# Peptides against a protein of PDB entry 2C5K, part 103

Target 1, 91 residues: chain A of PDB entry 2C5K
Amino acid sequence: EDPFQQVVKDTKEQLNRINNYITRHNTAGDDDQEEEIQDILKDVEETIVDLDRSIIVMKRDENEDVSGREAQVKNIKQQLDALKLRFDRRI

## One batch from the design tools (peptide; made by RFdiffusion4, then SolubleMPNN)

Design b2_p29_6_s2 (from b2_p29_6, 18 letters changed)
Fold by OpenDDE base, seed 4:
Structure b2_p29_6_s2 (fold): chain B 91 residues (1-91), chain A 29 residues (1-29)
Amino acid sequence: as target 1 above (91 residues)
Amino acid sequence: SSWKKEMKEQRERLKKNVEKLKEKTEELE
């Protein structure tokens, strides 16, 4: 079991679901749903910190190649940034 | 809403897995 990969998977899944929601709701909608989205986005930001911390720890071992994991986190960050932009632009 | 409930459940699952990640990280620190 690799919790890193599971977290990556779950994070991307949540971002995708939010992205789909925003696609269907181009304007701010139900307050409860909007609040949940905001909460998830904040949780993702914190999750990224935890992912990066994991990578930092692994990278301390000279025999560990973390390039793949770094790329995954980079991808999540890009996805998050794009989603936040879409979310915030809605009126 | 059903959507909110579903997202909440997903959020909780993520939190659990993040906790596992943090535990693993701490073990390596």
Scores: peptide ipSAE 0.641, ipTM 0.921, DockQ to the pose 0.823; fails the geometry check
Fold by OpenDDE base, seed 2:
Structure b2_p29_6_s2 (fold): chain B 91 residues (1-91), chain A 29 residues (1-29)
Amino acid sequence: as target 1 above (91 residues)
Amino acid sequence: SSWKKEMKEQRERLKKNVEKLKEKTEELE
């Protein structure tokens, strides 16, 4: 089991689901749904910290190439930033 | 709604897997 890849997968899935919701709802919708989105986005930010921490620890191994994982985290950060921008533009 | 329920379930799943990641990270520290 690779928890890093699972977390990456789950994170991207969450962001994709939110992105789809925003696509269907160009204006702010149900308050409960909007609040859930805000909470998820906050959790994703914290998740990124945990992902980065894991990479830092892995870098301590001279034989471990973390460039791929760093690229994955970078991609998630970019996806998050884009999504936050879309989310905020509706409000 | 089904959407709300699914989103909450996914959120909880992510939290669970994040804990696994944190545990693994701690083991390697």
Scores: peptide ipSAE 0.642, ipTM 0.921, DockQ to the pose 0.834
Fold by OpenDDE base, seed 1:
Structure b2_p29_6_s2 (fold): chain B 91 residues (1-91), chain A 29 residues (1-29)
Amino acid sequence: as target 1 above (91 residues)
Amino acid sequence: SSWKKEMKEQRERLKKNVEKLKEKTEELE
């Protein structure tokens, strides 16, 4: 497995775990855990930048591989945005 | 907590893999 796919996998896994945490904690939880979530979300934002850079560099002619990677990043962005909303709207 | 520890470990793993991604990207730049 190439680094891109591994990063995508790890990113989605972390977002899913955070989402599950939020589901179990409709209100703000332990400060330490909340801080960890914030840190992870920040890291994911940075990771998205790195993923996009990777795609840009690899992009030559349009092909299925590039399109697939772009779709994966788009999906991660959507997942991140949705998660941020859930996280921030908790009382 | 076990959750905190697990999430931190996951975060560290991601960081390591991101580094590999960056290295690969730099090789292609």
Scores: peptide ipSAE 0.639, ipTM 0.921, DockQ to the pose 0.755
Fold by OpenDDE base, seed 5:
Structure b2_p29_6_s2 (fold): chain B 91 residues (1-91), chain A 29 residues (1-29)
Amino acid sequence: as target 1 above (91 residues)
Amino acid sequence: SSWKKEMKEQRERLKKNVEKLKEKTEELE
């Protein structure tokens, strides 16, 4: 089993769900939902650290190509940043 | 709400899988 790919999948799924929520709720909604979104976004930030750490360790082994994984993490970072901006700028 | 429940469940699933990732990483460190 490859936990890296599962984590990437789970992270992207959560970000997509939050994005859809923000699209439907351009203003602050239920406080519990808003708090959950904030918590998830923070969890994603921490998850990215763990993903990067795993890549660093694998990169130390010259026999492992991590280019694909680095691209995946980069994409997640970009998606997270865009989502945070949308979340913070809501009326 | 169903949304709240779903998001919480997904969050917990992510945490569990992150733990597996951390364990794998530590094994290779």
Scores: peptide ipSAE 0.641, ipTM 0.921, DockQ to the pose 0.806

Design b2_p29_6_s3 (from b2_p29_6, 18 letters changed)
Fold by OpenDDE base, seed 5:
Structure b2_p29_6_s3 (fold): chain B 91 residues (1-91), chain A 29 residues (1-29)
Amino acid sequence: as target 1 above (91 residues)
Amino acid sequence: SSFKKELEEQKKKLEESVKELRKKTEELE
């Protein structure tokens, strides 16, 4: 299996799960859960760096699906930013 | 909590997939 696609899938799965949680919890809840969410959001930021690194390497081969992968990473970044905004706006 | 446990499991899963990605990337660097 393509490691890039697996990472994309796993990343989006985590973000979706957190988004669902935030939807049900418009205020900060359990401190341990909130901390875990914060940690995951930071981990996703680092994961995006790894995804970008892989794309840079793939760009050296014109036969690679670089445009498609760049679009996927962009989508993840947008999803992350939206989630961070929702997370931080909670009181 | 069950939610925290789920997130931890998902985090571990992602960590493993990232390791594979890094491995592939490093092979081509």
Scores: peptide ipSAE 0.667, ipTM 0.928, DockQ to the pose 0.849
Fold by OpenDDE base, seed 4:
Order: structure tokens, then C-alpha cells, then sequence
Structure b2_p29_6_s3 (fold): chain B 91 residues (1-91), chain A 29 residues (1-29)
């Protein structure tokens, strides 16, 4: 089992779920749900830190080609940024 | 709500996978 790939999968799955919610809810109405989403988005940011750390370690200590993993993290960051934009623009 | 429950489930799942990632990372550090 590759924990890096599992984290990538789980992260994207959660972001997708939130994105679907935002799609159906263009206005912020339930404060509890909105707060939960914000907390999860922050958790994803921390998860990205963990992903990047793992890449740094592999690049440094294992001298592995991490270009593929870097691309995956970049994709997650882009997805997160897009989602945050959609989340924040809602009234 | 069902949505909140689902998010919590996914949150827990991600937490566990991150834990494994951190463990692996620490082993290599």
C-alpha cells in the first residue's frame, strides 16, 4: 500500500464532495455546515503540507524522481484553490 | 445531517491515511 496515493485519493474525494455541495448550495445558509466545510478545507491544506513533506523526504533521502507526485500535489492544490474560490464567493 | 455525517466519515478516512503517510515519511527522515 502506498500511503501517498491513498492520501491523494481521500483528499480529492473529500474535495469533490464539498464541491458537489457548493454546486447545490450557492448561498451560505447553514452555519454549522459552512463551518465544517471551512474546517475540512483547512485540514486539506495541512494534508498538502504532509504530502509535500513526503516528497521532500523522498527526493532528498531516497533520491527518487518525484515529478509525478509533485504533479499530483499541484493538481490537488489547484482543486483546493478553485473550491475555496467557489466557497468564498457565495453569499 | 446526512451531509455532515458523510463529511465526518470522509474526514476520519483522510485522517487515517494521513497518519500512515506521516508514519512513512518519518521512517524515511
Amino acid sequence: as target 1 above (91 residues)
Amino acid sequence: SSFKKELEEQKKKLEESVKELRKKTEELE
Scores: peptide ipSAE 0.669, ipTM 0.928, DockQ to the pose 0.833
Fold by OpenDDE base, seed 2:
Structure b2_p29_6_s3 (fold): chain B 91 residues (1-91), chain A 29 residues (1-29)
Amino acid sequence: as target 1 above (91 residues)
Amino acid sequence: SSFKKELEEQKKKLEESVKELRKKTEELE
């Protein structure tokens, strides 16, 4: 069992689905859908905190090389930032 | 809508996986 990788997978799936929606909707659309997307983006930000906490604990208490996991979190942060930018710039 | 339903299902999946991650993290803390 690797909860970290499962979270990474589920997070990316969520971001990808939103990205696909934004691609098809370059202007702000239905308010309910836009609000749901905003809530999910906020949830992803909180999820990243949990991912980082897990890395800190593994590095400290298990003395494991967490470089790969740190790179994965960095990638998610970049994906989130890019998506937030696309989302916010729509008129 | 189908889109909203899909997002809700994905939210649920992520919530469940995060709970497992937190559990594992707390066990190691």
Scores: peptide ipSAE 0.669, ipTM 0.928, DockQ to the pose 0.822
Fold by OpenDDE base, seed 1:
Structure b2_p29_6_s3 (fold): chain B 91 residues (1-91), chain A 29 residues (1-29)
Amino acid sequence: as target 1 above (91 residues)
Amino acid sequence: SSFKKELEEQKKKLEESVKELRKKTEELE
């Protein structure tokens, strides 16, 4: 099993679902839903910390996949930042 | 709502996968 890839997959699934919601709701909607989205975005930030820690540990051993994993985390960070921007711009 | 349910299910999935990642990371530390 590769828990790193599973986390990446699950993280992107959550971000994609939120992105779809924002696309359909360009204005702020139900307060409970908006709060839940905010909480999830915060959880993703913490998840990124866990992913980075994993990479740091892996770097101790020679592993060709380290650069690939770093690129994946970079992509998630970019996706998160873009989503946060869209989320915050809604009126 | 169905949306909230979906988010909660995905939150649960992510929580579980993160636990496994942390476990493996700790084993390698």
Scores: peptide ipSAE 0.668, ipTM 0.928, DockQ to the pose 0.816

Design b2_p29_6_s4 (from b2_p29_6, 15 letters changed)
Fold by OpenDDE base, seed 3:
Structure b2_p29_6_s4 (fold): chain B 91 residues (1-91), chain A 29 residues (1-29)
Amino acid sequence: as target 1 above (91 residues)
Amino acid sequence: DEWRKETEEARERLRKSVEELRKETEKRE
């Protein structure tokens, strides 16, 4: 896989792991795992910036189709937002 | 412990893949 697709894959894997954690831990805590999740979410936010940056660069080449990549990033953003909402709503 | 280990491994994979993406992007800029 190309670097972009690998990042997409690894990002989604992390988000899925967090989603599963939230499912198993619907009550907010103050342990190491909770803190690590916050850090991972932050890393994903930064990753999205990198993904968008790569797309912008690719768009400069008129012969390169980025529509699929834009859709993938959009999906990741939506997944992240949903996860952040679930994580923050826990009591 | 097992969760932490697996999570950290996934985190590391992402870090590595992002680095590769950054390198590729920078080459194109």
Scores: peptide ipSAE 0.725, ipTM 0.942, DockQ to the pose 0.903
Fold by OpenDDE base, seed 4:
Structure b2_p29_6_s4 (fold): chain B 91 residues (1-91), chain A 29 residues (1-29)
Amino acid sequence: as target 1 above (91 residues)
Amino acid sequence: DEWRKETEEARERLRKSVEELRKETEKRE
């Protein structure tokens, strides 16, 4: 499979996993799981940097149509932002 | 616990896929 698409898939799986966690834990706790979620969110942020970097390279050096990939990254960013807000709003 | 184990496995999968993407990106830069 295309490495880009594999990253997209694995990223969305992580975000979905966190979303499910938040659904089950609407009250913020002081435990290892909460810290793990924070770490995963940071990993996803860094992953987005890598996704964008790959798109920049394709667009610049190969002049490929990257509109589809840009849309995918945009979707991931939106999902991440929504998840971060949901996670942080828990009391 | 099981949740932590599965979560870490998913986290590792992402790290591995990102590494493959980075390798490909570096070849194209």
Scores: peptide ipSAE 0.724, ipTM 0.941, DockQ to the pose 0.861
Fold by OpenDDE base, seed 2:
Formats: C-alpha cells, structure tokens, sequence
Structure b2_p29_6_s4 (fold): chain B 91 residues (1-91), chain A 29 residues (1-29)
C-alpha cells in the first residue's frame, strides 16, 4: 500500500540475504555469486537515492512528518555500510 | 541454481517496489 514502506522492506530483505551469504561464505570467492552481490549492493545504493528523493518531496509539506522515514533510511544506510564492510573484509 | 533464482526474484521485487515509489514521487514533484 505504502510504496516507501514496501521499498524499505524489500531493501532490508536484500541486505539480509547478502548478510546470510557472507555468513556462509566468510572467504571471498571468485564466482558469479560474488559478482551478483556487488550488483545488488549497487542497486541498494541507488534505492537509497530514490528513498531520499521521496523524503525531500514529502518534506515540502510541513504537515507530513518525515522524521520516521528519515530514521528508516538512516538505518538502511547503516545496514548497508556494515554489510559492505563485512563483504570487503573477507580474506 | 537455486540461490541465483531466489536472488534474482528478490532483485525483481525491489525493482518493482522502487518503480512504484518513483511513480509516487514523480506525481508529487
């Protein structure tokens, strides 16, 4: 129903999937799955741009509280950064 | 490959939801 919340949900699901992959593959590999993960991480970065754009537009109306959405995006960014760190630190 | 299939399905879900968000955002702009 709410496109913003749906995007948040789907984004977090993607990040969780990657996190689980990293847990199972703590050593960096040279396979198609590793490349796919890189692509997904880029998709998430672009998604965050779309989320922020949505918030900027919503913020134009003072009657619309964006603090909750900003917190959600912040959380996604933190999750992404942590995941990228885990992914890159693998030996 | 099951992982690849599930991963692509998840990617597609996100792509679809993002498209809906973009449509909503564009309507407001």
Amino acid sequence: as target 1 above (91 residues)
Amino acid sequence: DEWRKETEEARERLRKSVEELRKETEKRE
Scores: peptide ipSAE 0.724, ipTM 0.942, DockQ to the pose 0.884
Fold by OpenDDE base, seed 5:
Structure b2_p29_6_s4 (fold): chain B 91 residues (1-91), chain A 29 residues (1-29)
Amino acid sequence: as target 1 above (91 residues)
Amino acid sequence: DEWRKETEEARERLRKSVEELRKETEKRE
């Protein structure tokens, strides 16, 4: 598997783990796990920047179609935004 | 804490995969 697809896979796995945590913890806390999730979300945001940079570089090659990769990054951004909403709006 | 352990392992996997992506991207820049 190429590096881009591996990053997509690993990013989605992290987001799924956070989603499962939120499901189990509907009340916001101030413990180490909550702080770690914040750190992971920041890592994912930075990862998205790296994914976008990769796509920009690939797009410079006229022989490469980046539409599929752009769709994958869009999906990750949507998943991240949804998780941020769930995480931040917990009572 | 098993959750923390598994979470940290997942974080490390992502860090490693991102590093490989960055290397590939830098070669093309």
Scores: peptide ipSAE 0.724, ipTM 0.942, DockQ to the pose 0.894

Design b2_p29_7_s1 (from b2_p29_7, 12 letters changed)
Fold by OpenDDE base, seed 1:
Structure b2_p29_7_s1 (fold): chain B 91 residues (1-91), chain A 29 residues (1-29)
Amino acid sequence: as target 1 above (91 residues)
Amino acid sequence: VNLNPNKKEYEEKLKKLREATEEKEKKLE
């Protein structure tokens, strides 16, 4: 399958997993998973860099339409930002 | 709790993405 779509899918699933965890643990310091969550969010940021690089290269091909992929990455960025806010707002 | 149970497979997919990007870039040159 298309590696871009595979990465997008797995990234969203990872963010959803963290989001669900935060829902169950909405208090900072509730457990010892804080550092792991931070690491995963950082990894997602790096993944977004890889996705953007892929799009940049594809945009050089006149036969490729990257609008859909750009929208997918935009959605992931929004999901990540929202998750960061939830994570940081835990008290 | 393991919050990233598919980390290894995920990294493999990232590798494939980077390789595909590199190959596409070479074809465009």
Scores: peptide ipSAE 0.689, ipTM 0.932, DockQ to the pose 0.942
Fold by OpenDDE base, seed 5:
Structure b2_p29_7_s1 (fold): chain B 91 residues (1-91), chain A 29 residues (1-29)
Amino acid sequence: as target 1 above (91 residues)
Amino acid sequence: VNLNPNKKEYEEKLKKLREATEEKEKKLE
């Protein structure tokens, strides 16, 4: 059991869930989920901080290869940014 | 609609991540 991989997986699932919701709800302000979405997106930002901290610490160990984990976090950041864009552009 | 139905489990996984990070940092000291 790798806590890093578990957090990565759950974070991506959270973002996917929001993305799917936005797909079905393109009109902003037509439901009461706006605040919850904003809260989750903020939580994901904080999660990314924790993921990055983990990588920074691992990079101090010459016997560890963090390239794969860095790629995973990069992917999550890209997914988050794309989702924020979709969320903000809702009319 | 619950957009985060597994929040409790998620928070526990975050806790484990932070603990693992702390333990790794301690080992590197």
Scores: peptide ipSAE 0.689, ipTM 0.932, DockQ to the pose 0.910
Fold by OpenDDE base, seed 2:
Structure b2_p29_7_s1 (fold): chain B 91 residues (1-91), chain A 29 residues (1-29)
Amino acid sequence: as target 1 above (91 residues)
Amino acid sequence: VNLNPNKKEYEEKLKKLREATEEKEKKLE
């Protein structure tokens, strides 16, 4: 089991779940899930910190190639930013 | 609506990640 890949997978699934919810609830204040969404997005930000720390440590090992993991984290950051934009632009 | 039904399992995986990172860092010292 690779904990890095597990966290990446779960993080993306969580973001997808929120994205799907926003699709069905495109109006701010439409329901009582606003705070929960904000909390989840904040948790994802903290998770990204942990993922980046893992990569930083691995990069200290000359025998490790972290390019793939860096790309995965970059993708998560892009997904998070896109989701934040959708969330913030709700009317 | 529960938007994070697997939060507990997710937190456990985060813990494993942090532990793995710590162990790797120790090996590099």
Scores: peptide ipSAE 0.689, ipTM 0.932, DockQ to the pose 0.918
Fold by OpenDDE base, seed 3:
Structure b2_p29_7_s1 (fold): chain B 91 residues (1-91), chain A 29 residues (1-29)
Amino acid sequence: as target 1 above (91 residues)
Amino acid sequence: VNLNPNKKEYEEKLKKLREATEEKEKKLE
């Protein structure tokens, strides 16, 4: 079991869950989940820090190729940013 | 609505990631 891949998978699933929720609740104040969404997004930001730290350490090993993992984290960051934009643009 | 139903499992996986990172770092020293 690769903890990096497990975290990546769960993070993307969490972001997808929030994205789907926002789709169903596209008006700010329409529900009482605003703070929970904010907290989850903040948790994802911290998760990305943990993922990046993992990559940074791995890059110190010349026998390790981290290009794939870097691409995965980049994708998560893009997904997070897009979700934040959707969340903040709710009326 | 519970937007994070698997938070406990998620946190455990994060813990494993951090531990793996620390172990890798020690091996590189």
Scores: peptide ipSAE 0.689, ipTM 0.932, DockQ to the pose 0.946

Design b2_p29_7_s2 (from b2_p29_7, 14 letters changed)
Fold by OpenDDE base, seed 5:
Structure b2_p29_7_s2 (fold): chain B 91 residues (1-91), chain A 29 residues (1-29)
Amino acid sequence: as target 1 above (91 residues)
Amino acid sequence: VNLNPDKEKYKENLKKLREETEKKEKELE
């Protein structure tokens, strides 16, 4: 598997894991994972930058097929934004 | 609780992505 697809997979798995955790811990401060969650979310933001850069660079080469990659990153961004909203709205 | 049990593998994959991107960018120069 190519690095791009693996990173996409890794990122989505991280977001899903956090989302599931928040479902079980919907009260801010009821656990000691606040900082870790924040760190992971920041890491995901940086990962998205790397994914976008990869797409931009590869698109400069007509021999590279980046079909669907932009949509994949867009989906991750939407997932991240939704998760941030859930995280910030915890009571 | 470990919310990112495969962090090292993830970081390695990310490194590979960055290296691939950098290599391609240099080839296009």
Scores: peptide ipSAE 0.708, ipTM 0.938, DockQ to the pose 0.891
Fold by OpenDDE base, seed 2:
Structure b2_p29_7_s2 (fold): chain B 91 residues (1-91), chain A 29 residues (1-29)
Amino acid sequence: as target 1 above (91 residues)
Amino acid sequence: VNLNPDKEKYKENLKKLREETEKKEKELE
């Protein structure tokens, strides 16, 4: 499979897993997973950098079609931001 | 609770992405 698409898939799965966890744990500090969540979110931020770099490089080749990839990354960024808000605003 | 059970697979896919990007960048030189 295309590494770009696989990374996108992996990233979304991670964000969804955290989102589901937060749904079950809506109170900050109610368990020992806060640090792990923070680490995963940081990893996702770094992954987004790698995805963006991939797009930038591919766009330099006139024969490459990156159609949809920028939208996919934008979607991941939106998911990440929404999750951060949900995570940070837990009481 | 393990919130990222497939972390190793994920990291391997990231490596592949970076390698693909680097390869393409070199081809464009």
Scores: peptide ipSAE 0.707, ipTM 0.938, DockQ to the pose 0.912
Fold by OpenDDE base, seed 1:
Structure b2_p29_7_s2 (fold): chain B 91 residues (1-91), chain A 29 residues (1-29)
Amino acid sequence: as target 1 above (91 residues)
Amino acid sequence: VNLNPDKEKYKENLKKLREETEKKEKELE
């Protein structure tokens, strides 16, 4: 497996873990994991930058097809946004 | 609770991604 796909997989696993945690902890500020979740979400945002940069560079090579990769990053962004919404709406 | 137990592996994969990107960028110069 190439680095891009591995990073995508790792990122989605991180988001899934947080999503599962939020499902079990729907009250904001009720545990010690709030800051860690925020840190992980920031890390994911930075990872998305790295993924996008990779795509930008690969698109300069006419022999590379990045359509699938662009869709994967779009999916991660959507997953991140949905998770942020759940996280921020906790009461 | 450790919400990111594979952080080191994840960071290594990020490093590989960045290296791949850098390598390709140099090849395209």
Scores: peptide ipSAE 0.707, ipTM 0.938, DockQ to the pose 0.922
Fold by OpenDDE base, seed 3:
Structure b2_p29_7_s2 (fold): chain B 91 residues (1-91), chain A 29 residues (1-29)
Amino acid sequence: as target 1 above (91 residues)
Amino acid sequence: VNLNPDKEKYKENLKKLREETEKKEKELE
């Protein structure tokens, strides 16, 4: 598997893990993992920057089709936004 | 609980992505 696909997979797995954790901890302050979750989400944001950078560079090559990769990053961004909303709505 | 048990693998894959991107960028110049 190529690095792009692996990073996409890793990122989605991280988001899914946090999402599952939030399911079991639906109120803020249930444990001491709030800061770790925030850190992971921030790392995911930076990872998206790297994924976008990869796409930007690949798009400069007319022989490369990045439409599928763009869709994957879009999906990750949507997943991240949904998770942030869920995380922030916990009280 | 460990919310990121595969952090090292993740960071390594991210490094590979950045290296691939950098390599491609140079090839296009």
Scores: peptide ipSAE 0.708, ipTM 0.938, DockQ to the pose 0.918

Design b2_p29_7_s3 (from b2_p29_7, 15 letters changed)
Fold by OpenDDE base, seed 5:
Structure b2_p29_7_s3 (fold): chain B 91 residues (1-91), chain A 29 residues (1-29)
Amino acid sequence: as target 1 above (91 residues)
Amino acid sequence: VNLNPNKEKFKEKLEELRKATEEKEKKLE
């Protein structure tokens, strides 16, 4: 199995879970849940670093095309940024 | 609410990715 694709899938799923939670909780209330969300978002940021590292190494190999993977990571970054905005703007 | 129910499994896959990356990078050196 390809760990890259699984990591991408799981990362997007994590972001979706948080997004759904924020949708149901438009105001910050439960401090424990808010802290958990913050932790997950930080973990996602670190995960993106690992994904990028993987792509960089692949790009050094002339036999590997990384276009699709770069697009996937770009999409995750966009999801993360949008979610962080929603999270931070809540009262 | 558990917002990360598959955390352990995810960390395992992430580690697999990291190790694969490291091994490939070593081969390029």
Scores: peptide ipSAE 0.631, ipTM 0.917, DockQ to the pose 0.857
Fold by OpenDDE base, seed 1:
Structure b2_p29_7_s3 (fold): chain B 91 residues (1-91), chain A 29 residues (1-29)
Amino acid sequence: as target 1 above (91 residues)
Amino acid sequence: VNLNPNKEKFKEKLEELRKATEEKEKKLE
């Protein structure tokens, strides 16, 4: 599989894993775990930058249709934003 | 709890993406 799709898949799995953890731990607790979550979320933000760069380059090729990939990245951004909101709202 | 057990593998794929992007950009020049 191409690296773009693999990165998308892995990124969503990371976000899902955090989401599941937050669901089981609706209140902030272990500082080490909270820091790990924050680090992963930051890594996802950087990953999105890499995904966007990939799309920007592909858009320069008239033979490539990036609409599907743009939709995938949009979905990841929405998932990230929702997760950040849940993460920050925990007391 | 390890919340990112596949971190190393992910970093490898991320690097592959970066390299693929760079190679594509070179081909477009």
Scores: peptide ipSAE 0.673, ipTM 0.930, DockQ to the pose 0.897
Fold by OpenDDE base, seed 2:
Structure b2_p29_7_s3 (fold): chain B 91 residues (1-91), chain A 29 residues (1-29)
Amino acid sequence: as target 1 above (91 residues)
Amino acid sequence: VNLNPNKEKFKEKLEELRKATEEKEKKLE
């Protein structure tokens, strides 16, 4: 079991669920759902901190190549930023 | 609509990641 890869996978799935919801709900209006989305986005931000910490520790080992994991986290950050933009632009 | 149906399971995996990171850090000391 690789907890890093599982966390990455689950994080992307969370973002995809929100993205799909926003696609079906292009305007804001349900305060409960908006709050839930905001909470999930905040949780993803905190998860990214944990993913980065994992990479930082691994980089201290000269026998580890973290380039692939760094690329995965970069991709998640890009996905998060794009989703935040979609979320915030809704009226 | 529940937008995060697997939240609890995710938190478990996140904790596993934190523990793995901690163990790796200890091995490097």
Scores: peptide ipSAE 0.671, ipTM 0.929, DockQ to the pose 0.868
Fold by OpenDDE base, seed 4:
Structure b2_p29_7_s3 (fold): chain B 91 residues (1-91), chain A 29 residues (1-29)
Amino acid sequence: as target 1 above (91 residues)
Amino acid sequence: VNLNPNKEKFKEKLEELRKATEEKEKKLE
C-alpha cells in the first residue's frame, strides 16, 4: 500500500482510538492523558498538512486526478474537528 | 493508557509520504 493511503488509515485509527477513550472518559481528570490526547491531535493536524502537501504536489501533474485523495483528507479533517469538539467540551 | 501504541510505525509511514512527495516534486522539475 502506498504511503498516502497508509497514513490516512493510521490517522483515522488514531482518531478513533481517542474518540473511544473520550467516550469512556467524559471528564478530563487525568492531566497526563489529556496532554497525550492533545499531543496526538496536534500530530494529526501536522499529518494533515503533509497529506495536503502531497496532494498539492500531485496536482502539479496534469496526468494525476487527486479528487479521491482530497475527499479522504476532507473526511479526516471532519473527523478531527468533531473529535476536537468532543475533547474541548469535556469538563 | 498508551493511546498511540504504533507511533513509531506511523512516523515511519509519514516519513515515507514526505519522501514520496519530495521525489514527486523533483520529478516535476
Scores: peptide ipSAE 0.673, ipTM 0.930, DockQ to the pose 0.872

